# Peptides against a protein of PDB entry 5TUV, part 166

Target 1, 107 residues: chain A of PDB entry 5TUV
Amino acid sequence: KEVIDRLRYLKAEIEDLELKERELDQQKLWLQQSIKNVMDDSINNRFSYVTHEDICNCFNGDTLLAIQAPSGTQLEVPIPEMGQNGQKKYQINLKSHSGPIHVLLIN
Target 2, 107 residues: chain B of PDB entry 5TUV
Amino acid sequence: AQECQNLEVERQRRLERIKQKQSQLQELILQQIAFKNLVQRNRHAEQQASRPPPPNSVIHLPFIIVNTSKKTVIDCSISNDKFEYLFNFDNTFEIHDDIEVLKRMGM

## One batch from the design tools (peptide; made by RFdiffusion4, then SolubleMPNN)

Design b2_p25_4_s1 (from b2_p25_4, 14 letters changed)
Fold by OpenDDE base, seed 2:
Structure b2_p25_4_s1 (fold): chain B 107 residues (1-107), chain C 107 residues (1-107), chain A 25 residues (1-25)
Amino acid sequence: as target 1 above (107 residues)
Amino acid sequence: as target 2 above (107 residues)
Amino acid sequence: SLKKELEEAKKLAEEKNKIGKKAFS
């Protein structure tokens, strides 16, 4: 029956796709670990920075804040809601766990 | 048959998910390349200058860039926990991560 | 305070630059 043959084909293909997806998941994990290792290297860590000029070249002349914090720092940006004074609240919440947060005004 | 249709839907779902994962993997590869290029650039620059840049002239990874209007009033408070920061804006802002910055830099 | 320092820095910077959005790793 044609339907039976189609079912068999689809099941086989799905099985192959499952294997492919798992392969990609493993590759992602490997690459993430590789990136972490590269960034944690003492030499690379020493040179892992950008300059004020770099930032200025990337953005136009509005107020630019650079916030440097340790990896794993939690960033929360609540959806703007009406405050008690009738004004929308625009907020950034940062929570570091492993080191200081450093804030720079670029311009 | 209904079963055949269900499997076809599942197949398509998996194909799309695989495509997304492939794209994400490519992004990670580009991130690693960009970081390596950044490190190489900075190493070369410091070798030429025979000294590291001034501490306040650079932004160490990881970081974010907050972009807002020059007219935006920014209030920053540090909680009793020195690891927690709250930024209040009276207007909208944009946030960019270091990865995007490196991309814009052409790394 | 950081707030005061940022406000002062902002006043100086407001004469020059603008910004964009994303999260920490």
Scores: peptide ipSAE 0.166, ipTM 0.864, DockQ to the pose 0.104; fails the geometry check
Fold by OpenDDE base, seed 3:
Structure b2_p25_4_s1 (fold): chain B 107 residues (1-107), chain C 107 residues (1-107), chain A 25 residues (1-25)
Amino acid sequence: as target 1 above (107 residues)
Amino acid sequence: as target 2 above (107 residues)
Amino acid sequence: SLKKELEEAKKLAEEKNKIGKKAFS
C-alpha cells in the first residue's frame, strides 16, 4: 500500500537525519574543545586583549564600561520593574568564583 | 494517514534543528578565526612597539561591554574582595559580549 | 568620575546575589 511505502520512506529519511544531527553534535563538541585549547594556550592568552581604541571604534558617543571577569563569572540582569519611587530599576549583578572582577570606564 | 503526517512533522522539525546546528557551527568557526586574528594583530603590534601595552590600557578576554547614555547615572556596589558587583542604572543599558566586539572590529 | 566612584565603592560590603545567573562564556 502507498501509505505503508510512505511510512517506510519517512522512517528511513528520519534515520538519516538522526545520523546527520549526531554528526553535527560531534563537530560542535570538537570545535568547542579546539577553541578552548587555543584560548588556554599560554602565548594566545598573553595576547587575548582589546584596547580602548578598539572599543571606542565599535561604539559611538555613549558611556562605555568594560567589565573583565574570569570565565564562569555569573551575570544576572533582572527584569526591569518599578521601584518604590515609581522609577523602573535597571541593574546588573555579577558574581565571580575564581578571581576578581575588573571594571574600566572607556570614555 | 495520521501516522504519516506525524512523521512528516517530525521530519520537518529535525530538518530545522539541523539547519540551526549548522548555523551555530559556523558561528563557532568565526569565533575561532576572530580570536586567532586578534592574537596575531596584538603580537605584531607589540613587536613593532618593542614593548607590551600598559596593564590598564587593555581589556583581557573574557569581558563584556555595557553601553548607556552619557546622562545615565550609574551606582556601583563592590565587595571587598572584588568578587561581587552590583550596578544600578537610572535608565536603560545595552550589554555586548566580547564575541560581538570582535565581530565589530572586523577580526 | 565613575572611576573614582568605583574605587570608593570597592571598600563597601556587597550582598550576595540571587540564584539564576548567566555565566560568562
Scores: peptide ipSAE 0.152, ipTM 0.860, DockQ to the pose 0.090
Fold by OpenDDE base, seed 1:
Structure b2_p25_4_s1 (fold): chain B 107 residues (1-107), chain C 107 residues (1-107), chain A 25 residues (1-25)
Amino acid sequence: as target 1 above (107 residues)
Amino acid sequence: as target 2 above (107 residues)
Amino acid sequence: SLKKELEEAKKLAEEKNKIGKKAFS
């Protein structure tokens, strides 16, 4: 029966797709770990920075703040709400757990 | 027939997930390459200058860039907890990840 | 004024805080 044949084919294809998806999941995991290792390398860490010029070349016309913080630092941007003065509050909250936060005004 | 339709829907669902995962994997690869290129650039630059850049002239990874209008008033304060920072803006702002910056830099 | 404020905050933070570099969440 054509329907039975189609069912068999679809089931086999889905099985192949499941294998492919698991393969991709594993590759992602390994790559993420690889990136972490590369960034944590002592030599790479020493040279893992951008300059003021780099930032200025990427953005123009506005005020630019650079905020460097330890990995895992919590970044919260609350939904703008009316403040006590009737002004909407636009805020950034940063919470570090492992080190200092460094802030630079670029322009 | 209904079972065939259900499996076809499942097949399509898995195909879309696989496509998304492939794209995400490619982005991770590009991130790693960009980081390596950044490190190489900085190493070469410091060799040419025969000295490291001044500490406050560079932004170390990981970082974020906050972009807002030149007219935006920004207030920054450290909370009672020394690890907590609060930024107040009187208008909207944009946040950009270091990954995006590296992309814009052409790394 | 913002620059001065940020610099002062930075100095205070640097004196009291240590950086454990982790990716932002």
Scores: peptide ipSAE 0.147, ipTM 0.859, DockQ to the pose 0.111; fails the geometry check
Fold by OpenDDE base, seed 4:
Structure b2_p25_4_s1 (fold): chain B 107 residues (1-107), chain C 107 residues (1-107), chain A 25 residues (1-25)
Amino acid sequence: as target 1 above (107 residues)
Amino acid sequence: as target 2 above (107 residues)
Amino acid sequence: SLKKELEEAKKLAEEKNKIGKKAFS
């Protein structure tokens, strides 16, 4: 009896959890679209930037590159391998599909 | 019973997934808030200055920040494919997305 | 400095590839 009751309880709870998970999935999808719409708004887009000061305040002591690229740009960082001269290759590969890549040296 | 144990495991897995999805949703909400705060800040700043910032003084979203040692040599080149950019570093580097930057900025 | 050298190198590269970059923009 106890096992049967526990099984029934668990099945009911799992069903509720399934509903909750689907709800969260829908909320995520909705929010993602909302964020996209907000960012694509002409006024918001005009002011969607950070400054050199912003970046400098976030980081110190290093050389900083800012790379702006269109949404959908592919970024690849290969696993460092030894080059022909014995130097490890540290690389960033970028492929833009819809617009230019802009690079700024911050410091 | 074995069935009871199986359902207990499934219940726990679903609970953990729900928790993760809730956390991810919260992060998206925070991203949206941070973006809105950024836009508001920039609008106010430009109003105070009565002009937009110089084009090369700001980094438009989306972007990444690459930080590396001051001693790191960086080379940037365009590959044979006009949409591909190659960055070469002679040492390790870190990459940070714009979301992380906004978080560090306290947006 | 490395920073200045990199900046100068970047500017030279941009100038050198200006026509190409314009075509690819």
Scores: peptide ipSAE 0.353, ipTM 0.899, DockQ to the pose 0.026

Design b2_p25_4_s2 (from b2_p25_4, 12 letters changed)
Fold by OpenDDE base, seed 2:
Structure b2_p25_4_s2 (fold): chain B 107 residues (1-107), chain C 107 residues (1-107), chain A 25 residues (1-25)
Amino acid sequence: as target 1 above (107 residues)
Amino acid sequence: as target 2 above (107 residues)
Amino acid sequence: KEEEELKKLKEEAEKKNKIGKRAFS
């Protein structure tokens, strides 16, 4: 009897959790679309940038490259493999489909 | 008994997924707020300066930051249309997205 | 030990790829 009651309770709770999960999924989708709309707005897009100073304040001590690319750009970082010269190859491959890629040396 | 245990495991699994989704949703909210704050900052700054910043002095979203040692040698191969980039590093590097930068900026 | 090293390299590459994908999604 106790086990049966527990089973009923658990099944009901799982059903409620399924509803909550779907609700969260919808909220995520809505928010993602909202963010996209805000970012695609002409005025917002015009001012959607950071400065060299901003980046320098966030990082220090190393060489910093800023790579700006359009949404949908594909980035691939392969597993480092031994090169012909016996050195590991550390690489970044970028492929844009909708616009040019811009690279800035920050420091 | 075993069925009850199985449902309890499933319940816990769903609860954990919901928790993760809630966290991700909060992150998106913060991203939107950070972006709006960034736009407001830049609008105000340009109003005060009565001019936009020089084109090569800012990094437009979306972007990534590549961080590597000052000793790292970086080679870059670019396609003629600037749609494809290949970066070669002789040492390790880190990648940071624009979201992380905005967080570090306190937006 | 070598297997663990390879695993770490794979994880690091995956991490960087995830960041890149998120940034330009």
Scores: peptide ipSAE 0.640, ipTM 0.914, DockQ to the pose 0.909
Fold by OpenDDE base, seed 3:
Structure b2_p25_4_s2 (fold): chain B 107 residues (1-107), chain C 107 residues (1-107), chain A 25 residues (1-25)
Amino acid sequence: as target 1 above (107 residues)
Amino acid sequence: as target 2 above (107 residues)
Amino acid sequence: KEEEELKKLKEEAEKKNKIGKRAFS
Protein backbone atom coordinates (compact mmCIF):
# COMPACT_ATOMS: atom_id res chain seq x y z
CA LYS B 1 0.00 0.00 0.00
CA GLU B 2 2.95 2.31 0.55
CA VAL B 3 4.11 1.65 -3.00
CA ILE B 4 0.62 2.37 -4.30
CA ASP B 5 0.50 5.63 -2.37
CA ARG B 6 3.91 6.65 -3.72
CA LEU B 7 2.83 5.87 -7.27
CA ARG B 8 -0.32 7.92 -6.86
CA TYR B 9 1.67 10.85 -5.49
CA LEU B 10 4.23 10.76 -8.30
CA LYS B 11 1.57 10.54 -11.00
CA ALA B 12 -0.29 13.50 -9.54
CA GLU B 13 2.87 15.58 -9.33
CA ILE B 14 3.83 14.74 -12.92
CA GLU B 15 0.38 15.82 -14.04
CA ASP B 16 0.85 19.17 -12.30
CA LEU B 17 4.25 19.56 -13.93
CA GLU B 18 2.72 18.87 -17.33
CA LEU B 19 0.27 21.69 -16.77
CA LYS B 20 3.08 24.03 -15.73
CA GLU B 21 5.12 23.12 -18.80
CA ARG B 22 2.19 23.82 -21.12
CA GLU B 23 1.64 27.15 -19.41
CA LEU B 24 5.25 28.12 -20.04
CA ASP B 25 4.96 27.05 -23.67
CA GLN B 26 1.96 29.30 -24.14
CA GLN B 27 3.70 32.21 -22.45
CA LYS B 28 6.68 31.76 -24.76
CA LEU B 29 4.48 31.86 -27.85
CA TRP B 30 2.69 34.94 -26.58
CA LEU B 31 5.92 36.76 -25.83
CA GLN B 32 7.43 35.82 -29.19
CA GLN B 33 4.43 37.28 -30.96
CA SER B 34 4.63 40.39 -28.80
CA ILE B 35 8.28 40.89 -29.71
CA LYS B 36 7.48 40.46 -33.39
CA ASN B 37 4.71 43.05 -33.19
CA VAL B 38 6.99 45.55 -31.46
CA MET B 39 9.78 45.07 -33.98
CA ASP B 40 7.42 45.30 -36.95
CA ASP B 41 6.01 48.61 -35.77
CA SER B 42 6.95 51.29 -38.28
CA ILE B 43 8.34 53.71 -35.70
CA ASN B 44 10.39 51.06 -33.92
CA ASN B 45 11.62 49.62 -37.20
CA ARG B 46 12.97 53.02 -38.21
CA PHE B 47 15.22 53.06 -35.15
CA SER B 48 16.11 49.36 -34.94
CA TYR B 49 19.81 49.62 -35.77
CA VAL B 50 23.28 49.59 -34.26
CA THR B 51 26.31 51.64 -35.29
CA HIS B 52 29.85 50.73 -36.23
CA GLU B 53 30.92 52.14 -32.89
CA ASP B 54 28.51 49.83 -31.09
CA ILE B 55 30.04 46.79 -32.78
CA CYS B 56 33.62 47.94 -32.22
CA ASN B 57 32.86 48.37 -28.53
CA CYS B 58 31.63 44.79 -28.35
CA PHE B 59 34.55 43.17 -30.17
CA ASN B 60 38.29 43.81 -30.31
CA GLY B 61 41.08 43.49 -32.79
CA ASP B 62 39.75 41.17 -35.49
CA THR B 63 38.00 41.39 -38.82
CA LEU B 64 34.32 42.04 -38.24
CA LEU B 65 31.66 41.55 -40.88
CA ALA B 66 28.10 42.64 -40.32
CA ILE B 67 25.54 40.79 -42.40
CA GLN B 68 22.05 42.23 -42.49
CA ALA B 69 19.35 40.21 -44.18
CA PRO B 70 15.56 40.00 -44.18
CA SER B 71 13.72 37.80 -41.74
CA GLY B 72 13.39 34.31 -43.10
CA THR B 73 16.86 34.33 -44.63
CA GLN B 74 18.45 30.90 -44.51
CA LEU B 75 21.95 30.56 -43.12
CA GLU B 76 23.96 27.37 -43.43
CA VAL B 77 27.37 26.61 -41.97
CA PRO B 78 28.53 23.23 -43.22
CA ILE B 79 30.85 20.98 -41.29
CA PRO B 80 34.37 21.85 -42.42
CA GLU B 81 35.68 19.34 -44.94
CA MET B 82 39.02 18.91 -46.61
CA GLY B 83 39.28 20.67 -49.92
CA GLN B 84 41.14 19.50 -52.98
CA ASN B 85 44.26 21.27 -51.74
CA GLY B 86 44.10 19.56 -48.37
CA GLN B 87 42.83 22.61 -46.51
CA LYS B 88 39.67 22.67 -44.45
CA LYS B 89 36.81 24.60 -45.99
CA TYR B 90 35.07 27.05 -43.71
CA GLN B 91 31.93 28.44 -45.29
CA ILE B 92 28.75 30.41 -44.78
CA ASN B 93 25.88 29.99 -47.21
CA LEU B 94 23.12 32.58 -47.21
CA LYS B 95 19.86 32.53 -49.12
CA SER B 96 17.28 35.28 -48.87
CA HIS B 97 13.79 35.02 -50.30
CA SER B 98 12.36 38.45 -49.58
CA GLY B 99 15.11 40.96 -50.19
CA PRO B 100 18.77 41.69 -50.71
CA ILE B 101 21.52 40.85 -48.26
CA HIS B 102 23.81 43.65 -47.09
CA VAL B 103 27.36 43.15 -45.90
CA LEU B 104 29.41 45.75 -44.05
CA LEU B 105 33.06 45.54 -43.09
CA ILE B 106 33.37 47.05 -39.63
CA ASN B 107 37.16 46.92 -39.19
CA ALA C 1 9.54 -0.68 -7.16
CA GLN C 2 10.82 -0.22 -10.70
CA GLU C 3 7.71 1.75 -11.65
CA CYS C 4 8.36 4.25 -8.86
CA GLN C 5 11.92 4.71 -10.05
CA ASN C 6 10.77 5.30 -13.61
CA LEU C 7 8.31 7.95 -12.51
CA GLU C 8 10.90 9.65 -10.35
CA VAL C 9 13.23 9.86 -13.33
CA GLU C 10 10.43 11.33 -15.43
CA ARG C 11 9.58 13.80 -12.68
CA GLN C 12 13.16 15.00 -12.53
CA ARG C 13 13.33 15.29 -16.32
CA ARG C 14 10.22 17.46 -16.37
CA LEU C 15 11.54 19.66 -13.57
CA GLU C 16 14.70 20.30 -15.56
CA ARG C 17 12.73 21.14 -18.70
CA ILE C 18 10.57 23.57 -16.75
CA LYS C 19 13.67 25.24 -15.36
CA GLN C 20 15.11 25.59 -18.85
CA LYS C 21 11.87 27.00 -20.22
CA GLN C 22 11.71 29.53 -17.40
CA SER C 23 15.22 30.65 -18.26
CA GLN C 24 14.36 30.95 -21.94
CA LEU C 25 11.32 33.02 -21.08
CA GLN C 26 13.47 35.39 -19.06
CA GLU C 27 15.79 35.77 -22.04
CA LEU C 28 12.87 36.77 -24.25
CA ILE C 29 11.80 39.38 -21.72
CA LEU C 30 15.32 40.78 -21.68
CA GLN C 31 15.34 40.86 -25.48
CA GLN C 32 12.21 42.95 -25.53
CA ILE C 33 13.64 45.35 -22.97
CA ALA C 34 16.92 45.60 -24.86
CA PHE C 35 15.12 46.39 -28.10
CA LYS C 36 13.06 49.09 -26.42
CA ASN C 37 16.19 50.65 -24.99
CA LEU C 38 17.91 50.54 -28.37
CA VAL C 39 15.03 52.32 -30.06
CA GLN C 40 14.92 54.98 -27.35
CA ARG C 41 18.67 55.56 -27.60
CA ASN C 42 18.57 55.97 -31.35
CA ARG C 43 15.55 58.26 -31.29
CA HIS C 44 17.26 60.49 -28.77
CA ALA C 45 20.53 60.49 -30.71
CA GLU C 46 18.84 61.49 -33.96
CA GLN C 47 16.93 64.25 -32.19
CA GLN C 48 20.18 65.66 -30.84
CA ALA C 49 21.87 65.45 -34.24
CA SER C 50 18.76 66.76 -36.01
CA ARG C 51 19.29 64.20 -38.77
CA PRO C 52 19.39 60.45 -39.31
CA PRO C 53 22.71 58.66 -39.66
CA PRO C 54 24.09 57.95 -43.13
CA PRO C 55 22.51 54.81 -44.63
CA ASN C 56 25.73 52.79 -44.78
CA SER C 57 26.92 53.76 -41.30
CA VAL C 58 24.36 51.68 -39.41
CA ILE C 59 23.36 48.04 -39.30
CA HIS C 60 19.64 47.38 -39.24
CA LEU C 61 18.15 44.42 -37.42
CA PRO C 62 18.14 41.54 -38.01
CA PHE C 63 21.85 40.95 -38.49
CA ILE C 64 24.74 38.73 -37.53
CA ILE C 65 28.35 39.57 -36.79
CA VAL C 66 31.09 37.37 -38.20
CA ASN C 67 34.35 37.61 -36.29
CA THR C 68 37.61 36.18 -37.62
CA SER C 69 41.34 36.83 -37.44
CA LYS C 70 42.76 39.74 -39.40
CA LYS C 71 44.91 37.18 -41.16
CA THR C 72 41.90 35.23 -42.39
CA VAL C 73 41.31 35.44 -46.11
CA ILE C 74 37.66 35.89 -46.97
CA ASP C 75 36.20 35.23 -50.40
CA CYS C 76 32.63 36.12 -51.26
CA SER C 77 30.49 35.00 -54.17
CA ILE C 78 27.31 36.96 -54.76
CA SER C 79 24.33 36.35 -57.00
CA ASN C 80 23.24 39.05 -59.42
CA ASP C 81 20.22 39.94 -57.32
CA LYS C 82 22.23 39.80 -54.06
CA PHE C 83 19.83 37.21 -52.67
CA GLU C 84 22.44 34.48 -52.38
CA TYR C 85 25.89 34.73 -50.79
CA LEU C 86 28.69 32.23 -50.36
CA PHE C 87 31.51 33.14 -47.99
CA ASN C 88 34.73 31.16 -47.92
CA PHE C 89 37.22 31.48 -45.09
CA ASP C 90 40.68 29.96 -44.93
CA ASN C 91 40.41 29.75 -41.14
CA THR C 92 37.86 29.51 -38.34
CA PHE C 93 35.30 32.20 -37.60
CA GLU C 94 32.67 33.03 -35.01
CA ILE C 95 29.07 34.09 -35.52
CA HIS C 96 27.12 36.30 -33.13
CA ASP C 97 23.47 37.25 -33.44
CA ASP C 98 22.01 40.70 -32.88
CA ILE C 99 20.57 39.67 -29.51
CA GLU C 100 24.03 38.89 -28.18
CA VAL C 101 25.31 42.20 -29.51
CA LEU C 102 22.56 44.10 -27.70
CA LYS C 103 23.52 42.30 -24.51
CA ARG C 104 27.17 43.24 -24.93
CA MET C 105 26.10 46.83 -25.54
CA GLY C 106 24.37 46.86 -22.18
CA MET C 107 20.93 47.52 -23.60
CA LYS A 1 41.31 11.64 -31.68
CA GLU A 2 39.73 11.76 -35.10
CA GLU A 3 36.37 10.92 -33.61
CA GLU A 4 36.77 13.63 -31.02
CA GLU A 5 37.72 16.16 -33.67
CA LEU A 6 34.74 15.24 -35.81
CA LYS A 7 32.48 15.59 -32.80
CA LYS A 8 33.89 19.03 -32.08
CA LEU A 9 33.41 20.13 -35.68
CA LYS A 10 29.82 18.92 -35.71
CA GLU A 11 29.05 20.72 -32.48
CA GLU A 12 30.58 23.95 -33.71
CA ALA A 13 28.72 23.82 -37.01
CA GLU A 14 25.49 23.10 -35.19
CA LYS A 15 26.08 26.04 -32.87
CA LYS A 16 26.64 28.43 -35.77
CA ASN A 17 23.62 27.13 -37.64
CA LYS A 18 21.44 27.64 -34.57
CA ILE A 19 22.67 31.21 -34.20
CA GLY A 20 21.89 31.91 -37.83
CA LYS A 21 18.45 30.41 -37.56
CA ARG A 22 17.63 32.45 -34.48
CA ALA A 23 18.98 35.66 -35.96
CA PHE A 24 16.84 35.52 -39.09
CA SER A 25 13.81 33.70 -37.72
Scores: peptide ipSAE 0.642, ipTM 0.915, DockQ to the pose 0.920
Fold by OpenDDE base, seed 4:
Structure b2_p25_4_s2 (fold): chain B 107 residues (1-107), chain C 107 residues (1-107), chain A 25 residues (1-25)
Amino acid sequence: as target 1 above (107 residues)
Amino acid sequence: as target 2 above (107 residues)
Amino acid sequence: KEEEELKKLKEEAEKKNKIGKRAFS
């Protein structure tokens, strides 16, 4: 009796959780689209930037390279492998499809 | 008994997924707020200065920041396809996205 | 030790790739 009641309870709860999960999935989709719309707005796009000072305030003591690229740009960091000179290869591969990549040395 | 255990495992699995999705939604909300705050800051700053910032003094979204030692040698090569970039480092580096930068800025 | 180091390198690469994907998504 207790097992049967527990089974019924669990099945009902799982059904409710399925509904909740679908709701969250929809909310995520809506929010992602909202963010895209806000960022693509002409006025917002004009002011969607940070300054060199902003970056310098966030990071200290190292070389900082800023890489701006269009949305959809593919970034690949391979697992470091031994190079021809016995040195590990630390690399970043970038592939843009919709526009130029801009590189700035901050410090 | 076995069926009850199976459903309890499934219940817990779904609860964990829901928790993760809720956290992801919260992050998206914070991203949207941070972006709006950034735009507002920049609009106000340009109004006070009565001019836009110099083009090479700002980094437009989306971007990444590469952080490496001052001693790291960085080589950048552009492929025949001008949309492809290869960065070579002789040492380790860190990557930070614009979302993290905005967080560090307190946006 | 070698397997552990390889695991760490894989994790670091995955982390960086994930950041890149999020940045330019």
Scores: peptide ipSAE 0.646, ipTM 0.916, DockQ to the pose 0.946
Fold by OpenDDE base, seed 1:
Parts: sequence; C-alpha cells; structure tokens
Structure b2_p25_4_s2 (fold): chain B 107 residues (1-107), chain C 107 residues (1-107), chain A 25 residues (1-25)
Amino acid sequence: as target 1 above (107 residues)
Amino acid sequence: as target 2 above (107 residues)
Amino acid sequence: KEEEELKKLKEEAEKKNKIGKRAFS
C-alpha cells in the first residue's frame, strides 16, 4: 500500500512537471520570436550597433577582431589538427547565405 | 520498488530540466532588455551629436568578437564562394558573441 | 594523457561552435 501510494503520488507530480515544462517551452519560443521582432524593427535595427570604444572597454591587452555577418551565417571552428608545416591549425570557417561579412580590426 | 525508484529518477531529471529552462528564459529576458537599452543609448547619442557615427566606426548586430594575442598572426581569405570566409591563426583565440558583449557593457 | 588532451580540444572547439551558433541564429 505504501509503495502504491508513492507510485500514485510520483505519477501525479510528474504529470504536473510535464505541464510546467511545456509551459516553459512555449514561453521560450514566444520570447525568442519577440526578440526577433524587436530586432527587426526598422528603428531598432538602425540603432543596433556597438562602438570600438564599447569593445575596448570589454577587452584589453589583445588583438580584437569584430566580425559582423547576417543571421543564419554558419560558423565552424574545427578541432586543431597538425598542418602540413607541423603546426596546429587554428581556424574559423564562415559561410553566409544572405549577405556580406564585414570584418573590423579594433586594435 | 524498482518502478518507484525509476519514477523518482525521472522526477528528479524533469526538475533539473525545468530549472535549466527557467535559467535560459531569464537569459533571454536579459538579452531583450540589453538590446532595448543599447538602442536607447545609441538613439540618444546620435541626437546629441546631431549625426550618425561613421560607418566603419560601429559594429552592427549580429557579430562576434575574436580575441587573440597581439603576437598572433591572422590570415583572412575568401574561399570559392564570395560568402565563404576562412580565418587562419597561428595560435589560440577566443570567441565572444554580441550577447556576451552587451552583458560586459552593462546594458 | 593524450586522450585527455584531445578531449579538451574537442570541448574548446565545441564551445566556440556553440557561441557562433548562438550569435548568428
């Protein structure tokens, strides 16, 4: 009886948790769409940028590259492997489908 | 007993997933707030300056920041397709997305 | 030791790939 009661309790709780998880999934999807809508707004899009100073304030002491690309751009960083010259390959591969990629050297 | 244990494990797993999803949702909320604050800042700044910033002085979203040593040699080339880019580094590098940058900016 | 190093390299690459995916999604 104790085991049966525990089983019933657990099943009921799991059902409640399933509902909660689905609710969170829906909220996430809604918020993601909301963010996209806000960013795609013409006025917001016009002012959706950072400056060189902004980046320099976030990082120091190193070379900083800014790479701007359209949404949907594919980025690939392969596992470093030995190259033909006997050194490891450190690479970034970018593939854009909808527009140009813009690169800025910050410092 | 075994069934009870299985359900308890499942319950705990679901609780952890819910916790993770709640955290992810909070991050999305913060992203939206940060973006709105960024737009407001830039709009105000341009109004005060009575001009937009020079085109090469700003980085439009979405973007990534690549951080590497000042000693690192960087090679950038366009490969096959005009939309495909290859970056080669002779040493390690770090990547940061615009979301992280906005966080560091205090937006 | 070598296997552990390879594991770390895989994790770092995956981390960077994840950042890139989030940035341009």
Scores: peptide ipSAE 0.643, ipTM 0.915, DockQ to the pose 0.927

Design b2_p25_4_s3 (from b2_p25_4, 11 letters changed)
Fold by OpenDDE base, seed 2:
Structure b2_p25_4_s3 (fold): chain B 107 residues (1-107), chain C 107 residues (1-107), chain A 25 residues (1-25)
Amino acid sequence: as target 1 above (107 residues)
Amino acid sequence: as target 2 above (107 residues)
Amino acid sequence: DLEEELEKLKEEAEKKNEIGKRAFS
């Protein structure tokens, strides 16, 4: 009896949790679309940038490269492998499909 | 008893997943707020300056920041259309997305 | 030891790939 009641309770709760999870998934999708719409707005897009100063204030002591690319750009960082000279190869591969990639040296 | 235990494990798994999704949703909200604040800042700044910033002085979203030691040698191969980039580093590097940058900026 | 190092390298590469994916998604 007690076990049966517990099972019923748990099953009902799991069902409620499934509903909550689906709700959160929908909210995420909605918010993502909202963000996209805001960013794609012509006025917002015009002002959607940071400055060199902004970046320098966020980082220090190293070489900083800023890489701007269109949404949908594919970035691949392979696992470092040993090169011919015995040095590990650290790489970034970028492939854009909708526009040029722009690289800026910040520091 | 075993079925009850299995359902309890499932319940807990779902609760944790929901918690993660709630956190992700909050992050998206913060991203939207940060972006709006960025746009407002830039609009106000350009209004005061009565001109847009120099083209090479700003980094348009979306972007990433690559951070590496000043001693790191960076080689870049670029396609003719600037749609494909290959970066080679002789040492380790870090990547930061624009979302993290905006957070660090306090937007 | 080598397996652990390889796993760490895989994790680091995966982290960077995830950041890139998030940035340009």
Scores: peptide ipSAE 0.638, ipTM 0.910, DockQ to the pose 0.939
Fold by OpenDDE base, seed 1:
Structure b2_p25_4_s3 (fold): chain B 107 residues (1-107), chain C 107 residues (1-107), chain A 25 residues (1-25)
Amino acid sequence: as target 1 above (107 residues)
Amino acid sequence: as target 2 above (107 residues)
Amino acid sequence: DLEEELEKLKEEAEKKNEIGKRAFS
């Protein structure tokens, strides 16, 4: 029966796709760990920085604030709420657990 | 049949997820390459200058860049917990991560 | 209109939160 044959074909294809998806998931985890290892290397860590010039070349015409924080730092941007003065509140909340937060004014 | 239709929807959903995961993997690869290139650039630059850059002239990873109008007033406060920071803006702002910055730098 | 504006604000906040999460992950 044509319908039965189509069902069997689709089920087989879905099974193959499941295998491919799991493979990609594993590759993602491996690559993420690889990136962490590279960044945590002592030599790489020493040279893992950008300059003010680098940032200025990427952006122009505005105020640029750089915020450096440890990995694992939590950033929260709330939905703008109306303040007591009738002005919307635009905020960034940062919570670090492993070290200090460093702020630099670039432009 | 309805069952065939359901399986075809599932198949298409899985195909889209696979496509998304493939794209994510490519981005991770580019991140790793960009980081390695950044390290090489900085190592070479410091070697040529025969000195490291001044501490406050560079931004160490990980970081974010906040971009806002020159007219925007920014207030930064530290909470009772020294690891918690609150940034207040009187207008809208944009956030960019270090990954995007490295991309814009052409790393 | 109001609902649409609220939705846009939610989306923008979510995008910024996602960027922050990726940056410091």
Scores: peptide ipSAE 0.641, ipTM 0.911, DockQ to the pose 0.939
Fold by OpenDDE base, seed 4:
Structure b2_p25_4_s3 (fold): chain B 107 residues (1-107), chain C 107 residues (1-107), chain A 25 residues (1-25)
Amino acid sequence: as target 1 above (107 residues)
Amino acid sequence: as target 2 above (107 residues)
Amino acid sequence: DLEEELEKLKEEAEKKNEIGKRAFS
């Protein structure tokens, strides 16, 4: 009796959790679309930027590169491998499909 | 007994997934709020200045920040496909997305 | 040590790739 009751309880709870998980999946999808819509708005897009000062205030002491690229740009960082001279290869590969990539040296 | 154990494991897995999804959803909400605050800040700033900022003084979303030592040598090459960029570093680097930058800015 | 270093390198590369994906997706 106890085992059977526990099984029934667990099955019912799992079913409820499945519904909750699906609800969260939908909410995530809706929110992602909402964010895209807000960012794609003409007025918002005009003001969707940070300044050099903003970046400098967030980081200290190092060389900072800002790389702006269109949405959908693919970024790849390979696992560092040994180069021909024994130096590890630290790389960033960028592939844009819809527009130019802009690089700014901050400091 | 074994069936109960299997269902309990599944229950726990689902609970953990739900918790992770809830956290991700909260992050998205914060992203949306941060973006809206950024837009409001910039809009107000431009109104006070009565002009937009200089083109090369701002970084539009989406962007990443690459942080590396001042001693790091950085080489940038553009492939035959002008949409592909390769960055080579002689040392380690860090990448930060615009979302993290907005967080650091307190948006 | 070698295995641990390799695992760390993989993790770091994956983390950077995820940041890139989040930034531009």
Scores: peptide ipSAE 0.642, ipTM 0.912, DockQ to the pose 0.893
Fold by OpenDDE base, seed 3:
Structure b2_p25_4_s3 (fold): chain B 107 residues (1-107), chain C 107 residues (1-107), chain A 25 residues (1-25)
Amino acid sequence: as target 1 above (107 residues)
Amino acid sequence: as target 2 above (107 residues)
Amino acid sequence: DLEEELEKLKEEAEKKNEIGKRAFS
């Protein structure tokens, strides 16, 4: 029947899409590892920085903080809650496990 | 048939996921290119200057940029070992990762 | 409106958390 043929067609297409999705997943994994390898290279690591000028050119007119931390550092931004004085609390929690955190005021 | 409709919905779901994964993969490729360009720029700049930049004048990857109003009051509490930080803001703020910064820099 | 505001706050917090995770992964 026509319905059976349509079902077979759809199932076959879904199977092809599953293969495509797995291929993309593998490509993502490969590329992520490639990026890590490039960044961990000694020479590249030496030159993996931006300047104050770079940051100022990207952002205008506000207070800018640069926070440098080791890979694996945990950052948590809680949902703002009302404080005892009726003011919303905006917070950033940082926890490093492998080294110190560095904070720079840009402007 | 209901089964046919269910499979069509599933097919569409998979197509959307594939599209999203393709976009994410492209972003990773651009990230890698941007990083390589950054390294090349800095290496060339240091060669011309015949010296590295002062340690406190640059921001090493990985980092984030926190952007807030000039009027925002920021309080920071740090542990003795500088492994844990708590930032308190009296107003809203934005966070940008190094990937976005490199993109804004045109790398 | 209150529920909508709460949802927006949740989304913004999640977005910032995702940025942090991506930055320091």
Scores: peptide ipSAE 0.642, ipTM 0.912, DockQ to the pose 0.914

